# Ledger of designs, part 295: peptides against a protein of PDB entry 6DSZ

Target 1, 361 residues: chain A of PDB entry 6DSZ
Amino acid sequence: NYVVTAQKPTAVNGCVTGHFTSAEDLNLLIAKNTRLEIYVVTAEGLRPVKEVGMYGKIAVMELFRPKGESKDLLFILTAKYNACILEYKQSGESIDIITRAHGNVQDRIGRPSETGIIGIIDPECRMIGLRLYDGLFKVIPLDRDNKELKAFNIRLEELHVIDVKFLYGCQAPTICFVYQDPQGRHVKTYEVSLREKEFNKGPWKQENVEAEASMVIAVPEPFGGAIIIGQESITYHNGDKYLAIAPPIIKQSTIVCHNRVDPNGSRYLLGDMEGRLFMLLLEKEEQMDGTVTLKDLRVELLGETSIAECLTYLDNGVVFVGSRLGDSQLVKLNVDSNEQGSYVVAMETFTNLGPIVDMCV

## One batch from the design tools (peptide; made by RFdiffusion4, then SolubleMPNN)

Design b2_p26_7_s2 (from b2_p26_7, 15 letters changed)
Fold by OpenDDE base, seed 2:
Structure b2_p26_7_s2 (fold): chain B 361 residues (1-361), chain A 26 residues (1-26)
Amino acid sequence: as target 1 above (361 residues)
Amino acid sequence: LAPASTRLVGPEELREKVDLSLLLKK
């Protein structure tokens, strides 16, 4: 009996950076189908710490830090709607991944959304939001002592949500989403009432955005608001300020992933379907009253990488390029371009052996 | 300093299977 050692999955379907192992450690967490890989980012490279087998394909993986926690917790949702909140605990040489909370968030009724599972966490850690089914927004309240993830649904009038994020700096948890109706694509906001288990009118909306608007980026303070990325345009909106750019270079390939570089939301990495890596820059204007407003948006082509499924900025210009279709990479962003005009240098490449075809034997 | 190439293959000893099925059957 040849135990065909099932090849470990190598295709990356998610990555996140934060402080999971400790408050001081910078971690890279990589989702490879059912496997979670945990690394510490060091000056010498990625140090492997733990691999965790999940019961099902990881569909959502987000780090968050509830008030009073010293380090980040990990939210995972599987493709089979198993949710958990994980904590890393080390006691000497013993490493444990503790399940703080778990639950199944599957509904018996609902059409699974064609755009797949979306999971988001409120920046103030008040709730987790899940778009699993058309016309429903699932809320998981984040209570400190809940071992069981209780969820409820709020009805969305907007049946075709494309992407959704929680906004920063909102008194109540506020979602911003792109949706499609027969008239086109639009952006809307809702406040989420945990008490009433309903949506309230959000601070702003923008009707008739670009027809191919596909992603929402929540921008932290001081800017606040959101960036909406389309095929042809990048738009900023915060209710007071609206600014759109249409750089010709982004029309060549669809932007498919993004990651914030600066904690203040001044820069974002963008990856497209051709493996091009961009920097999106938010140019600041300081007003006479000391308020910071968006002056302009700029996009710069940095170079080419593997086709990113996910991107995460680590530190010192090092970026992890998680690829599903190609080899994942560690790349270095340089201030100066090379002879080819690229600001990107591959530091390490991780061979992707392709999707584990479930050989139905 | 360029991070050294660390094989993104954690040692087998660092593998843990979190079987959520045991938790959900409760």
Scores: peptide ipSAE 0.012, ipTM 0.434, DockQ to the pose 0.042; fails the geometry check
Fold by OpenDDE base, seed 4:
Order: structure tokens, then C-alpha cells, then sequence
Structure b2_p26_7_s2 (fold): chain B 361 residues (1-361), chain A 26 residues (1-26)
């Protein structure tokens, strides 16, 4: 019995920040293939709390807080379509990760989407949405008593969904997605009816967005709406307001990840394929009636990091850069640039030993 | 087009739940 001491995976394929261990703790959760690492963010740095082996490669990892929960729950979907909702429980020194719900969400029929698995959670925690297959949107209702994740599919007429998110501030769960058809790429919204198990017409659409529009960012209130990231442009739309910028600096490399800095959606980190780190800023305009509208969008180059697969803002200008291709990093964002004009300083580097080839046994 | 001064929002506008300033001293 060759115990191949399989090296622990070091390549990061997902990261999320929230309050998983307690309501007060700030956590960093890192997905490394089949491994989940849980840290507490402290004044002294990242304190490891627990490592959890998953029964498959983590494809989706999202924190969410259902109504009445004091702390976040963790949704995980594996590449083999095993879904679970996890809860952290601590009783004295005893730490347990409890499966609140589980299920397999694989369909017998469907073409796996070329853009891979997309998993999203409604901001009001009404449902989980999954784009697993072309022409299907899977819905997992979030009910408090469900130990087994029940899912259903809604037919999506748009076969080539590029990215999808749930919008904020919607009476019904509403998705916003970029899709491609023969005429180009477009943005559309749908309301999701849990009762009727169908899509209703969403609040807005935008036809003929940038041809390489690749990401949707749902923007919280007070702005609402979404940001659409392309190769050449960044577009905001909320149904009433449309604003696009085309900063030349983003044309150099494709933006591949994002993370919200401010709870109100005023700032976002953007990472590109060259390891450039940007700040996207939403400039506010306060109206006389007290409503907040988007005045402008601005993109600022912060500096260079490892090529991010995922980004997460922790606190006090500290960002975790999860890298699949390079070393993951903790970086500090500074108000003042260094001598090289960078606002980014590496604080810690986590060596990536390369992909663990999952020997398919 | 003047390079827009990257005013990173000052520390007061950042989430200040955890003082990570001690991490910079190592």
C-alpha cells in the first residue's frame, strides 16, 4: 500500500470572506481543489481554524446568511454536482462543521456549459441559482427545514450564458446575466418565480453590450443594478441609469475576477490576467430627495499581484489574492504610492507548488 | 487627460473591524 502522501493542494480556486465561525469573527475561506481552509482574520494575521476535505473539487463556494441566522452558512458545490450547506459549530474547544443540507444537483440530460459551473445566491437568501448546463437554470429553494436540497430547472431560452448574478433590492429574486447570441452579447434580467417555477420578465435589459462582456457584478443598494465588465468597457445599468466607461488601461489584459470592498457597492477590486489589481469606484450623486444615484465610474490601477483566480477584501486595506497559477498573497492597499507608483505591498506570500493532478482513481 | 489621482479612500473609509496594522510590522 503506497501511501502516496498526496501533497496538500496549494493552488487556490476560490476564496470568500464573511462571518462563518461566529457573528463577530471575520473569516477567510479558501478553496484549494478538494480542500477548504478556514481562517480567522486577526490583528496578527490569518489564524488557521480548520481544514475540511470535500468529496470533490470545489466549484462554488459562497457564504450567505438566511433570515434568523446569527452567522453565515457556507454553500459548496463540487465539480461532480454535490451540493451542501455547511455550518460552523464550536462548543468550547471542539470544532465541528455540520452539514445542514446536501444533495446532488446533476441532471441526466444537459450539455455542461463551456464557461463552467456558475453558482449564485439571492441576496435575500430565497434561493440558490445554478447554471450548470446550457439552456437550464437550476433553482435550489432555501427553506429552513430542508435537510435535503431540492432543486428544479427552469428553461433558459438564452443558451449561451456567460455570467449570471442575483440582483439586490428586488421584490422577487431577480437574475441578471450576460448571454451571447448570433447578434452579439446582451444583458437581460429575469424574475424567478418559485411558485410557478418559471421566469418572469425582469425589470430591464440591455441589448448589444460589448462583444467580450464577461462578468456581471450585482450592486447593492442604494445604487442597485449591475456592473458588466468587458474587455474594453465597464458598464453600469440599473434599469433607469446606464453609464459606460472605456478606460484604455483595461484593454491590455482581461479582467477575470472581482470583489466588493464596500458593503454599499461603492468600490470593487478587479484583477486581470496579468496580475494587475484595479479599484473600480462608483461615484455617488445625492439627489435633493435623498436618493443616491451613480454619478460616474472610475478605474484606478493599484499595482501588480500574483494572477488572481479570486480576490477578497479582508479589512483595513488588506486583500487576499487567491492564485491558481502563482503564489497566493496577502497584500496591503496603501493610500500613498511607493517609489514605483504602486499602491500594493505584498505582506505575505503563499507558495503554490502547482496543481495536484487528481489521479482519477 | 490628467491621470486621475488614485485617491484610495483613506483608512477611515475602510472597514476597520480588525486592526491589521501589526501585520505590516513584521
Amino acid sequence: as target 1 above (361 residues)
Amino acid sequence: LAPASTRLVGPEELREKVDLSLLLKK
Scores: peptide ipSAE 0.018, ipTM 0.497, DockQ to the pose 0.051
Fold by OpenDDE base, seed 5:
Structure b2_p26_7_s2 (fold): chain B 361 residues (1-361), chain A 26 residues (1-26)
Amino acid sequence: as target 1 above (361 residues)
Amino acid sequence: LAPASTRLVGPEELREKVDLSLLLKK
């Protein structure tokens, strides 16, 4: 009996922070190929709670809290298009991960997008959006009673979507996306009508953004709108205000991941392909009428980490750096720099033993 | 399956509230 101790996957391909185990617990969820690891964030570090085997490689992992839920639910989409909504339940010492809803969202016809699977959730939990195939946007309505995930497609005229997010503060679910056409890269918005199963004209668009615009960040209220990250520039747009910066420091390496630090969207962590960690800051201007507007954008280099596949701010300046190529890390952000001018201190390192090629025998 | 023993980071390191707003290089 060769107990091939199947080496557990160590490469991180996704991470998310929220309140999954309870309303009070801060959780870190880590996706490692087919494995989901659930931790409680404590003052003493990461406490492991549960490990879950998934029915395929995790492609999307998002926490969301529907109206009337006391804690977050977990949406997972696998690379084989198996979707589920998971709930954590604890009864005494018994821990159960309950499937509230499931479904396969694969289409019989469609070209899988080269940029891979994108899954997003409306901030008001009205729907899940999926970009799986070129020229299609899949919508999963989030109805309380749906054990089966019903989905429908809306045709997207823009065939080459680079990134997409739901915007905050919209009366109807509204997507903002970067797309490419023969003229360059552009940003567009659409309202999603659940009733009519179509796109309506969104609040704004911006044609001819930076040629290498690669990421959309939806900004919470009171600012609203979106941040568009390129190779050379970072831009903000909310339909009324446009602001762009081109800090030389970001030109050296492509920003590949981001995570919001503040609930109000005042700060974001940015990670690049060299393992540099940045803070993006949204400076506020309070108007005499009490309205808050964006005054400026700033980018500050914090330090260097493992090359992040994903970033998530935990609490108290602690950040989880999920790495696919290197060791994942817990890092501390400090107010004062060290002797090397870094604001980042490694707290813990999680050895990456490399990609487990799941030889499905 | 025993969860892999994540090394406990010392309790002091997670408790410090860092006002990251001060990371603005004056």
Scores: peptide ipSAE 0.027, ipTM 0.467, DockQ to the pose 0.540
Fold by OpenDDE base, seed 3:
Structure b2_p26_7_s2 (fold): chain B 361 residues (1-361), chain A 26 residues (1-26)
Amino acid sequence: as target 1 above (361 residues)
Amino acid sequence: LAPASTRLVGPEELREKVDLSLLLKK
């Protein structure tokens, strides 16, 4: 019996933090190609709970909490367009990952988008949105009783979507996206009508953003709106407030990933192609009417890590740096810099043995 | 003065009261 100890994949292509195992547990979920690893974050470190094999490379992995759920559910989409919603269930020592819903969301007709698969979830858990193909936005309604993920497409006039997110604080599900046309890159919003299965005009748009605008971050209330990250600039827009910064420090390397630190969207981690870790800060201004507005944006260099494919803030200044090209890391953010001016200290390093090339023989 | 940017969330603002301080002692 050759126990082919199949080498487990070590390259990280996604990570997310939430409450998947229970309402009280803080979890780190790590996608390593076809493998999902589930950890509980403890005072002693990452405790492994479960490992799950997926039927394909994980392309999207998002936690969400529908109304009336005590813990988060996990949405996964594979590179072969297999979608599922997973639930963690523990019964004594028995741990099961339950598929609550599944489906294949592949279209028979469509050009796969050059920027790859994008999957997003409405903050109010009304729908999942998928950008899989040029000129199409796929919607999966989130209903309690849906064992089968039914999806429909809405036509997008904008063929070259770069990134898309659902906005917070919207009466109807509202997407914000960066797209490219012959005139440059632009930001637009659409409301998504589940009833009519169409787009309505969104609350705002911004034409002619930075030519290399590549990422959208949806900002929670009280700020609302979105952050647009480019090569040279970071822009905030919420329909009423527009603010852009162009800190020279971000021009040196492309920002490739982000993660929200604070639930209220006051701080974000940013990672670039050189492994530099930044903090983006939203400075608040309280108005006389009690409204909170954005006063300013600031970017600060925290230090250097492995080149992040994904970042996730755990808690207490601990960050997981998921790396595809290098070793993944657990790092601590400090209030005070070290002698080298770094606020980042490596706590643990997870050796990356390289991508397991699934040689399909 | 530590840059205001490096202010970690205080224990009261932690998502969970996980005492990760024990991870630093190894």
Scores: peptide ipSAE 0.018, ipTM 0.487, DockQ to the pose 0.049

Design b2_p26_7_s3 (from b2_p26_7, 11 letters changed)
Fold by OpenDDE base, seed 4:
Structure b2_p26_7_s3 (fold): chain B 361 residues (1-361), chain A 26 residues (1-26)
Amino acid sequence: as target 1 above (361 residues)
Amino acid sequence: LAPESTRYVDAATLREKVDLSKVLAK
């Protein structure tokens, strides 16, 4: 029995920040193929807590906090369509990762989407949405007592969904997505009816967005709405307000990942295929009635990092740069630029030993 | 946040395989 000591995965394919170990702990969770690494973010750095082996490559990893939970739960979907909801439990020194719910969400019929698996969670934790197959949107209702993740499909008329998110501040769960048709790329919204298992017309749509619009960012209240990232433009829309910018600097390389810095959605990190790190800023305008509206969008180049597969803001200007192609990094964002004009300083580098050959077991 | 090099902490990290068949018995 050759125990091929499979080299531990080092390439990062996902990362998320939240309160998984406790309500008070800030955690960094890192997905490295089949491995989940759990860290506590401390003043002294990242403290490793636990490594968890999964029964497959992690395709989706999202933290969410259902109503009445004191800490975040973890949703994981594997590339083989195994879904689970995980809870961290600690009793003294004993640490356990408990499966709250699980299920297989694979369909017998469907064309796997070319853009891969998309998994999203409603901000109010009413459902999980999955784009696994063209022309289908899978819904997993979130119920506290449901140990078995049951899913149903809603037919999506838009066959070529590029990206999808749940919007914030919606009475019903509402998705916003970029899709492609023969006329170009468009943004549309749908309300998701759990009761009727169908889509209802969403609050807004935007036809003929940028041809290379690739990402949707759901913006929290008070702004609401979504940001659409393209190759040449960044667009905000909330149904009432539309604003687009076309900063020349983003044309150089495709933005491939994002992460919200501020809970209110005032700032976002953007990473491109060249390892450039940007800050997207939403400038506020306070109206006389106390409503907050978007005044403007601004993009600032912060500096260069490893090519990010995923980004997550931790705290105090520290960002984890999860890289699949290069070394992952902890970086510090500074208020003042260095002599080279960079606001980014590498704090730690995590060596990537190369692609884990997916041993198809 | 000073990065503590995770390189040496490998020995203290609890490693487990999540058993997806284990559902919390209420």
Scores: peptide ipSAE 0.000, ipTM 0.390, DockQ to the pose 0.037
Fold by OpenDDE base, seed 3:
Structure b2_p26_7_s3 (fold): chain B 361 residues (1-361), chain A 26 residues (1-26)
Amino acid sequence: as target 1 above (361 residues)
Amino acid sequence: LAPESTRYVDAATLREKVDLSKVLAK
């Protein structure tokens, strides 16, 4: 009996933090190609709970909490367009990952987008949005009793979407996206009508953003709106307020990942292609009417880590740095810098043995 | 201008439930 100890994948291609095992547990979920690893974050570190093999490379992994659920559900989309919604269920010592819903969302006709698969979830859990193909936005309505993920397409006039997110605080599900046309890159919004299965005009647009604008961050209330990250600039827009910064420090390397630190969207971690870790800060201004507006944006260099494919803030200044190219890390953010001026200290390093090339023989 | 050290991590303490720093002390 050759126990082929199949080497487990070690390269991280996604990570998310939430409450998947229970309402009280803080979980770290790590995607390593076809493998999902589930940890509980404890005072003693990461406790492994379950590992799950997926039917393909994980392309999207998002936690969401529908109305009336006590804990988060997990949406996964594979590179072969297999979608599922997973639930963690524990009964004594028995741990089961239940598929609540599944489906294949592949279209027979469409050009796969050059920027790859994008999957997003409406903050109010009304729908999942998928950018899989040029000129199409796929919608999966989120219904409680739907064991079969049914999707429909809405045509996008904008063929070259770079990134897309759902906005917060919108009466209807509203997407914000960066797209490219012959005139440059632009930001646009659309409301998504589930009833009519069409786009309505969104609340705002911004034409002629930075040519290398690559990421959209949806900002929670009270700020609302979105952050657009480019090579040289970071911009905020919410329809009423526009603010842009061009800190020279971000020009040195492309920002490739982000993660929200605060639930209210006041801070974000940013990682670049050199393994530099930044904090993006949204400075608040309270108006006389009690409204909160954005006063300023600030970027600060925290330190250096492994080159992040994904970042997730856990708790107490602890960050998981998921790396594809290097070792993944658990790092601590400190209030005070070390002698080298770094606010980042490595707590734990997870050796990356390289990508398991699934040689499909 | 050294960034004033205090502002960055204080808000990270708002989630006080899991002190992973105790792991390093062993």
Scores: peptide ipSAE 0.023, ipTM 0.456, DockQ to the pose 0.066; fails the geometry check
Fold by OpenDDE base, seed 1:
Structure b2_p26_7_s3 (fold): chain B 361 residues (1-361), chain A 26 residues (1-26)
Amino acid sequence: as target 1 above (361 residues)
Amino acid sequence: LAPESTRYVDAATLREKVDLSKVLAK
């Protein structure tokens, strides 16, 4: 009787930072297959608070704060299309994870998208969007009173969505997505009508973007718009302004993850398939009318880390590097480079013991 | 964050499964 002590998952497949345990606590949430680890970020490091077993592999994990909530709620979608909204509740020493809402969002008919599950939340918390199947965009309206997550589908004419985000600062929920057709890759926007359950024409589109455009980053106000990351280029577009850069350094390896550093969207961490960590900087220009426009984009190589599956900026230049293939890390970003020209110092390394074969023995 | 992460190695992490049946009562 080998009691195979079920080895805990060590490979990280998602991470988010926010205020989940309280309004004041900064949390790091780490998804490791079916396990959710909750930490409080402290001056001394990561304090573990709770580990939660999910009823499936976590495919989407996003923090969001609806109007009138004092702290963030957690949206989780599993690979089996079980959706839930979770709330952390503490009463003295008693810690509970409350399900505010749940539902299964699986469709009976649909081709699962080859690029996997995409889950996004409107910045104004009006809806959750899900790209689960080709040619469908699933909408979960966010209503405070809903215990059951009800979803509906909107048909997408664009069958091959690569990535999608909700834009900031839009009167109606607006998605921006990269899609592929026989002519190449393109960027399009749609407004999402909850009332009519349809797409309306979005504010802008950009046809014929870079052939390997793979990621959309929604940029908060005052810039607004989106960043499109490709293999060779990084492009900003907001409908009025277009700016593209092609720094040779990013061509060497595919950027695979990103995380916003500043709430205003001035800086983003980028991680590539070689474990290189970059900073993308949005340089602002203040116009005479007080409007802020993008002046320039800059990419700086910070250093090397484990190959990131996900990145999240914590605080004070500390970054969590969630790795699926290697050891996850806490790293410190320094102002000054070391002797090797790196701005990155490893603070802590979390050993990845390899793929958890769910040996359901 | 202090430059050295002290591993809270021994902190008993509370372990729980999310019970989707535990819907917050109105």
Scores: peptide ipSAE 0.007, ipTM 0.355, DockQ to the pose 0.044
Fold by OpenDDE base, seed 2:
Structure b2_p26_7_s3 (fold): chain B 361 residues (1-361), chain A 26 residues (1-26)
Amino acid sequence: as target 1 above (361 residues)
Amino acid sequence: LAPESTRYVDAATLREKVDLSKVLAK
């Protein structure tokens, strides 16, 4: 009996950086189908800490730090709607992944959204939002003492949500989303009332955005607001300031992933379907009153990588490129370009053996 | 601190399945 050791999944379908193992450790967490890999980012490279098997394909993986937690917690949602909040606990050499809360968030009624599962966390850790089904927004309140993840649905009038994020700096949890209707694509905001379990009117909207607007990036303070990425344009909006650019270089391939580089939201990595890596820069203008406003947006081509499913900036110009279709990479961003005009150097490549074809035996 | 090196430190990584029944007993 050849125990065909089922090859460990190598295709990356998610990655996140934060402080999961401790407050001081910088971690890289990698989702590979049903497997979570936990690394510590060190001066010498990635140190593996633990691999965790999940009860299904990881669909959402987000780090968050509730008020009064010393380190980040991990929210995971599987493709079968099993949700959990995980905590890393080490006691000497013993490493445990503690389930702080869990639940199944599947609805009996609803059309699964064609754009897949979206999971987002309020920056102030008041709630988790889930877009699982058309016309529904699921809310999981983040209460410290709840071992069971309880969720409720709020009806969305907008049936075709493309992407959604929580905004920063909002008194109430506020979502910003791109949706499609017969007239085109639009951006809207809603405040989420936990008390009333309803949406209130958000601070702003933008009707008739680019027809291929596909991603929302929530921008932290001091800028606030959101970036909307399309096929042809990148737009910033915060209710007061609107700015759009249409750099020709982004038309060549669809931007499919992003990651914030700077904590203040001044720079973002963008990856496209051709494996091109861009830097999006938010140029600031300081007003006479000390307020910071967006002056301009700029996009720079950094170089080429594997086709990113996910990107995460680590530190010192090191980026993890999580790839589903190709080899994942650690890359270095350089200040100066090489002879080919690239600012990107591959430091390490992780061979992707392809999707584990479930051999139905 | 960012890695100056991308050296993968091959360590014996413990693989575990999350037991959802193990809810943190407060």
Scores: peptide ipSAE 0.019, ipTM 0.476, DockQ to the pose 0.050

